# Ledger of designs, part 146: peptides against a protein of PDB entry 6GMG

Target 1, 331 residues: chain A of PDB entry 6GMG
Amino acid sequence: DSDDRVTPPAEPLDRMPDPYRPSYGRAETVVNNYIRKWQQVYSHRDGRKQQMTEEQREWLSYGCVGVTWVNSGQYPTNRLAFASFDEDRFKNELKNGRPRSGETRAEFEGRVAKESFDEEKGFQRAREVASVMNRALENAHDESAYLDNLKKELANGNDALRNEDARSPFYSALRNTPSFKERNGGNHDPSRMKAVIYSKHFWSGQDRSSSADKRKYGDPDAFRPAPGTGLVDMSRDRNIPRSPTSPGEGFVNFDYGWFGAQTEADADKTVWTHGNHYHAPNGSLGAMHVYESKFRNWSEGYSDFDRGAYVITFIPKSWNTAPDKVKQGWP

## One batch from the design tools (peptide; made by RFdiffusion4, then SolubleMPNN)

Design b2_p10_7_s4 (from b2_p10_7, 4 letters changed)
Fold by OpenDDE base, seed 3:
Structure b2_p10_7_s4 (fold): chain B 331 residues (1-331), chain A 10 residues (1-10)
Amino acid sequence: as target 1 above (331 residues)
Amino acid sequence: YSLYTRYFYD
C-alpha cells in the first residue's frame, strides 16, 4: 500500500521552519517543514544540533507511526501499554441502557465499551508509571540496580505492578530497548535513559475467529487494562483495521501520537505530535503532513478506532526528542 | 479532514 512512498529530502541544518498553519484546532505543517523544526528543536544529541539522517527521514515518511519512530528511535513495539476502563459504568450501561434507534445490539455493546474507557486517566496512569521508572533509573548503573529500585518504588506506593512477573513487559522493556544497549546511547547504563510516552489508537475487533459483528462494531472484552496495574495486553494487536459497516467504507489500521516526557501537569495543555499518512508527494495521497495537537484533539480519535493505549518506552537522556516543554507550532 | 496512514507492516 505504500509503494509510492518517498523519503523526504535532506534539509539544511540551519534552515529555519516556515510558520505552521492552524488546522482544526491544531498546528499543521508539511513533513519537510517538520524536519526543519525537528532539526532546530529536537535533533540535539549531547546538546549539539544534528541533521536528520536519511534513515530517520525514511522512518518519518511512514506517517503517524513515523513521527513516533523517529523520536523514540525504534519502531513501536507497544508492549508496555496502559489504559483506564470503568467496569462499573460498562456493566451498568449494558444492564440499564438500550440500543439507540437503528443501532444493533453488537453496535450498542461496542459503543458502550468504547465510551467506558477514560483517555485522561489512562494517560495519567502512564505518566505516573513513567515517573516511578525515572526515579528508579536515576541512580542505577546496571539493570539489576534499576530493577531493585523499581521494585522498591512500587512497594512504597503499594502499586500492583510490584506483582508483575520478572519477564513481564513492565520489567523487560528497558533491556529490550535498542538505544539502551548502544554505545552512544545508554551503554547499558540505566541512569543514562529516561522513560517517554506515546499513544496508539487501534481497533478492538481484530480476532478473525470472532463474529463479524465484533469486527465491525468492536469487541467489548478486548484490550482492557488489567485491574490494579492498568496494563493492556497488546499481544493480539496485529494492526488489523475495523471491518466496513457499509459498502465502500474503509478504515485504517492505527494512529500514533508522540508525547515524550513533557512536564506540563495539566493534561489538556500537553502537545501530541502525529502524522496523517505516509509521504507520497507524487501519489494520490500527497505529501505527508505533521500535526501538533493538544490532548483534547489527540484523544478524540476517529471512528476507525475504539481503543487508545498509552505506551512507555525509553530514550537516552542525551536525546532532545522528548523535552520537558513542547511548543505547539512555529514560531 | 486529514487522510490516514495506509496499512503498514514492517
Scores: peptide ipSAE 0.059, ipTM 0.787, DockQ to the pose 0.174
Fold by OpenDDE base, seed 4:
Structure b2_p10_7_s4 (fold): chain B 331 residues (1-331), chain A 10 residues (1-10)
Amino acid sequence: as target 1 above (331 residues)
Amino acid sequence: YSLYTRYFYD
């Protein structure tokens, strides 16, 4: 029940954040304090600090998805998603492995499938593609030039993405980005845009027509990346949580983590920003908290989820929501 | 879009 969700109040533009709380490799703060940090660090448009608008605060109040929402400028569509799956490992483990004590066959298969995804390789694939896109954007002043550059880059790298249909999410992502078309955004100039990355954790067993076992323990065949491209078909992701395995058990629908466009080469040192739940200061859930986690903490996820995808979208270069370096916490 | 994050423990 989200009826008790509240929009955080405005924070003065020049108000400095209170120190974040460090915890097990993460930095944590209440949502209002994140707004303060955001205004000081990430709010800049064309180099000018901006107060987070009521609309942006409203977006943010939705929780983890709100963090990605406010920084990307749009609600996540998740159409351009990447992952890495080790098919050989999966087959080998199914063949030679065995269920743990008390583990059902379905539970075993679901677990093996989950473990066959490589979060780091998935992230690296997304970064690779984002880099290619950024090179294609750099000197392109119309979409045609961008697409030509992109195809050339892919051909040079012998990347399977070069074979994608022109109407695919891969090639249509830029034109379908609202900020690309905005006058104070990209203004239809690709060179004014840059690729950014966020991640989504979700449950594979969302097909209500499938077996209860798949809904409870995962669908081993669902949301696998296409060979060669690494693209994940996200069309069947309806934000349906894992089904309970015991009475009273409940699971969360999804988790989102914002990476942006950090240039840190070591994946383990990258910072991911996410929220715990929608802001309900007067409700049972309490105030929303924002976390800045290292990749290890983010990629670990929760038992609520057995899939992770790394998604590419675009923002104007004039925005500072995706800086080259993200400092964890405050100061 | 009215989707929201439910509570979980970190």
Scores: peptide ipSAE 0.113, ipTM 0.823, DockQ to the pose 0.320
Fold by OpenDDE base, seed 5:
Structure b2_p10_7_s4 (fold): chain B 331 residues (1-331), chain A 10 residues (1-10)
Amino acid sequence: as target 1 above (331 residues)
Amino acid sequence: YSLYTRYFYD
């Protein structure tokens, strides 16, 4: 599939990045230049700047997922995902709305479902939950203490997540994080970890046993958040792209955007880091580019996708891949 | 680890 993928070469630790190129509210650069910025800004472990390792550069070379991979420390599992869906809007539009000129019923239903998701509210829900988790982590020195704190926090807020099963991804997420168990990471101490957020865009119509219309125009009932919790069951997401609707048309499998743990209260001012494709400097796709986008640019997505999920995972506090403030571009 | 991002446009 990606036989022409190449691992970017190492960059000297002290090499400063070239200026980013502004484009449509985004800041863009080639992957090697992002490595330079990453080493200067995000590479710090325990306050010490680090050169991006060969392994990390290999992860990064996979494209947008690589950006999230290198910053989170693991390949995304997407188990703890949140979204917001307006059921009343959806029902009302289906009942009272009409297909546009030339739009089939299936296209109409798929579009209405897509438009019934609220990206901002989904993002805010993830931030809310991440905050609760961070409070539970703060003074917990073992997993039992963390879980007890988490349950107390949820009870105090009357949050529906308190009713989740003990085996739910919500409660098991920390123990299933490799960096939590690493000696130089969490070292099994929850207070050394923090919650971080990334986003995934993907296609709803992935069921091969469903109708062709759902695969082409979306499955209106797929990947909706559970009422009260906002949790999305991602178990059926197999990274299958949208089916072509016309000859020669092709769609990509997914998009990932890294947010981390920014403290900016205004969602519109938050910065999301993502890549365009795997690194193929000698192939048809060319070199990988990295984008730093504002929320509006990120959440807009592409026609390739009709779902957006906001996912919580954990990283050690000693890592600087998720700082409180992220500056767009360079300098 | 075989999953990758294909090209998409702005």
Scores: peptide ipSAE 0.137, ipTM 0.829, DockQ to the pose 0.329
Fold by OpenDDE base, seed 1:
Structure b2_p10_7_s4 (fold): chain B 331 residues (1-331), chain A 10 residues (1-10)
Amino acid sequence: as target 1 above (331 residues)
Amino acid sequence: YSLYTRYFYD
């Protein structure tokens, strides 16, 4: 089990990666080789290449969440999350559609709800908000100035986020970012920070007090975005996996994908970095592998999950873990 | 793909 996790060894700073391998439309490599690439491409602090520290290698070893962890600098809290849900599609499909052969009503409703989420629109909303935040950050030298800028930007765009409470995750996200407060990070200067994005896939039917059907087939009403803002209340996400629908069936708790701050305008060309499982080279799971997937590959997800959220956090501009351009694979 | 990761509580 999780006790088999091992921290990958250090890689020499100037060691070049081996070529990645194609895997179902994505680039794939073993975790140690990703460390080599990371040191060459993403490790820079103030323009200086750095060896991945033991602490960072330990974070990375946790699997898909580890990739987001090492690049964002903190374990994901998922507080500022966005999605897009087509309510009209959902209602129309429930009214005019019917269960497939052998499909229960609960299974039908869960599937229809899952299909009513638009991953591309959810991602675009997060990018839109991140852009607004970045404009608010660029000339702000204290949090008060940042918040004032943010409110002005939202007002100019007539964005519903302008009506959020001052204590909401939207306004509190920056101050709650450890790297913002660090002397070698933001040093409490918003203009030293930038907004970045990652994505989480998870299961909607996590309420233990709900019906077994919801736990097996999804809760159609859970984790929907608020209209206008696109904000998703993630407070009920406890990393509980889908319940088995047949004997011997098992599902995974979550999946994380790192996007960062890519400027590629075409969503389909953006690259998402994620891992398969925790690093267990001497265990049954084997060595951790890292994947660099295009948006289509990432957003497709797995049957383990019926929800996707796109989350905004912040990193210092001095870090190169979220460059404008990400190249898939190596070289 | 087989996914399994460890997580920490908030």
Scores: peptide ipSAE 0.080, ipTM 0.791, DockQ to the pose 0.166

Design b2_p10_8_s1 (from b2_p10_8, 5 letters changed)
Fold by OpenDDE base, seed 4:
Structure b2_p10_8_s1 (fold): chain B 331 residues (1-331), chain A 10 residues (1-10)
Amino acid sequence: as target 1 above (331 residues)
Amino acid sequence: MNPNRNIEPP
């Protein structure tokens, strides 16, 4: 596969964005225009507007993951992931439901499993946990204090996460965040950090040792959240796309959407920022486009994916990549 | 659709 990816050129710091194009409830623009918006709205460090660096522009050029990468400051590790799965619905539909005309048993089971995930509840769980973490961070000046606060908060809420191992991604996520350790970031002070959220869409049937049917139609048992906690084991996610069901068919490996730390209580009014593909202005794919979607548009996903996860990471409070309010499009 | 339209860093 010819890597025809190109890093977008620098945009002048004071260049204002062109208007975004509305498209089916989304706002769309070319990547260079998103850089302009980013510099005006999200670039601030310690209250000062910044030009997007060459490194950040390079990260962004990778497509949908690039949007999350540039805003979170690190390539997504997806370790602290949440979802919601309705086990009762799944069992009931398998028992009482029937394959559609022409649908194989494997296709039916994969579809029923996909439909048993609740994106809104998964998102809500991640927001709940992020809120708990933010309270634990607020007055903690070392990691020990943060962990103690976190355990207390979880105990007060009778949250099943209190039973997680100390090595769990839940407790280790902060210490594993590069920006937490940076002098100009957290400087090892939890109170300088805040929890943020992004989402990943991916395929469940990634096990090469499994049946071809699972690779084509999904693995109903893969990437389910743990009961009580909502944690998803993402260790088996290797960015393997869905297998073709017909000759010439191809599926995308993943999709990422950036939410950050919006305070909008209505999930349907939240804005998710994502890209269509890596930037290849001289290639067959063309220039990268960036979309700002409402939750409904984001959570709909594509047939390429049968799993959605909502992931928590951390950024310094001095960054403005995750503001309380996000406006869709421009102006 | 190109299955590799979103890529990982090397």
Scores: peptide ipSAE 0.062, ipTM 0.782, DockQ to the pose 0.843; fails the geometry check
Fold by OpenDDE base, seed 5:
Structure b2_p10_8_s1 (fold): chain B 331 residues (1-331), chain A 10 residues (1-10)
Amino acid sequence: as target 1 above (331 residues)
Amino acid sequence: MNPNRNIEPP
């Protein structure tokens, strides 16, 4: 199915981007033009612009996941994921609500579950945790110091994450980050790293042993955050798309959006970078396009997905793939 | 709109 995927060609380091196209509050461009912008704005290592390597261009060519991959430096593992779910809203809507005309019970329950997730609160939780982690990383020159700082910060805030064990994704996330161990990355020094955020949209009804209704309309009980922590168990996410509800219908497996480490306090003003599909300039899908969307545009998602998670990972502070401020589009 | 299809590397 990926036989038409092509690695975008190299762009000269000093080539300036063409203007982005505005579209419904988003800025859109073709992947090659995004590479140009990336080289001008995000490519810096230790303050020096870098040409996007062949390997990075190859990563990028995979579509939306490629945007997150290039900017985070690793393929997303999604281990440290957060969401917010309103259990009271869910229960009340199931009890007092009714299926719409033509809506099955399973479809109704799936929709109600989807609507019970709060994307803004999920994002805010991830930002809160990332902030705690960044404070713990500061002046920590070994992993033990980082972990001690993290525990102290959590205790001070009375955060339920303090009860996670040492093997949890929360405490192991830094250790499991390849760039942390790299000589030109963190070099095993936590103070050289910073927490960053990306988001994944996916389908809840991925269990092949479940009912056809759950695969078609969602599993209302799947991928809910744990109370208190907001952690989502992503172990059952295998990138399985929604099942068709009619002949010939097909759904996308996932969507990824890159946020990084923006400091904008207003969630609605934050910029999310994502791709539409893998790069197939000579195929039926065509060239990959990259979008820079406001949070409202990103969090709206598609009917292909009924779950959103906000994931924390780490990058070296020497990288400029996660700047404090992101400008939408070009110029 | 072109269909969105994203793939995981092998």
Scores: peptide ipSAE 0.097, ipTM 0.801, DockQ to the pose 0.528
Fold by OpenDDE base, seed 1:
Structure b2_p10_8_s1 (fold): chain B 331 residues (1-331), chain A 10 residues (1-10)
Amino acid sequence: as target 1 above (331 residues)
Amino acid sequence: MNPNRNIEPP
């Protein structure tokens, strides 16, 4: 019950985390210990450590989305999302593949669609676009200059994003970022901002007007990236979970993972920070835990989800919530 | 919208 959510207490600014270490690609700690780590590593504004505020602790208490929320400075809007889908693989498998024993046609199609998404290529596309955006930001002191730089970069790379509408999430994302407009943030200066990435896992079969089979086994046609751009229309994502396929079965509505702006070129070595559930130390779910997972651990996802998106947003360069290097655990 | 619940990794 969401009513059991509690805001974690404040931690002293100089309190060091209790040690924890990765096991099989994932490190885990309780939320209060993550707050301690966050204050030591990620809290810096203009190079100075900050105590996590009550507001930030409240955001964090929401679980996986809370980790992205506290580090990005805003609740995820998911408007600028990327993925990769292999249409040829999908068509070939549908034509030449066969349902498994006991698998329905709808289940087969849903599974084939899920397997036709490439999480690594989707992530790489988002990183590519974020890199282009960062170059456009670096030498721009107003939004007009940023947009001009962005268009030039896209033209030079012959990127299909150059054909997007001026009102698209791609071009409007910066101006729609609250921290860009804040005096202590971007102060309307693009060169003070940087692009960052997070990921969302969710269910494709969310259309209530569709068949029950699509809600149970996935909608093969939903949330595919546009050819050339890799953009995913997230407008139909309403945080509706997968429908049960058997009595007593239940699924969760989403998972969020924070990447930030790591510079590690090998996707498999990148670290994704996420939470298990909202903080309910006195409730049935218990205390919130925070995970630091390698990409293989994150991208594997769960049976609850058949889609993954990689989303770009912006934070001030003065924030240290998205450092070049992220380390798992604490010594 | 329920923003505060997700699954615990095994």
Scores: peptide ipSAE 0.052, ipTM 0.783, DockQ to the pose 0.143
Fold by OpenDDE base, seed 2:
Structure b2_p10_8_s1 (fold): chain B 331 residues (1-331), chain A 10 residues (1-10)
Amino acid sequence: as target 1 above (331 residues)
Amino acid sequence: MNPNRNIEPP
């Protein structure tokens, strides 16, 4: 029950973290210890450490989404999402492949669709776009200048995103970022902002009007990226979990992983920060844990999800929640 | 790993 959620207590600003623990190739710690690390490493505003506020601790307490929330400064809207889907692989496997023993046709199609997504290419696309955006931001002191720069960059690269409508999430993302408008944030100056990336895992079969099979095994046609742009229409993502296939089975609604703005060129060496569940130290779920995973560990996901999207948002450059280099664990 | 039970803010 969501009623068991507790806001983690404040940690002294100068309190050093305890060592992280290894967990399935990841670095793991309890949420309070992550707060300590966050204050030492990520809390900086204009180069000064900050204690995580009560509001930020409350955001964090929501679990995996809380990690992205506290680091991005806003609840994820997921509007500017990218993925990569191999249509040829999908078609070929459907044509030439066969359901496994005991696998229904719907289950087969759902699995094939899931396997036709390329997480690495999806991530690479998001990084490419974020790079373009960052170049457009660099010398822009108003939104108009940013948009002009962005269009020029896209034209130079012959990127299909140049054809997106001005109202698209792509062009509206900056103006819709609260921290862009904040005096202590961007202060309406694009050059004070940078693009950052997080990832969301979710279930494709969310349409309640669709077949039960799609809700149980996935909707092969849902949440595919648009050709050329890689944009995923996330409007139908309503955080509806996978439907149970057997009595007593339950699935989680989503997972979020924070990447930020790491400059590591090797995707496999990038670090993704995520939480296991909302903080319920006195409840059945227990205390929230935070994981720092390599890309391979993150991108593997869970059976709860058959879609992964890589989302771009913005934070002020004065924030240190998205450093160029992220060190896994502590120390 | 315990399944991620994540909640949305009210």
Scores: peptide ipSAE 0.079, ipTM 0.794, DockQ to the pose 0.532

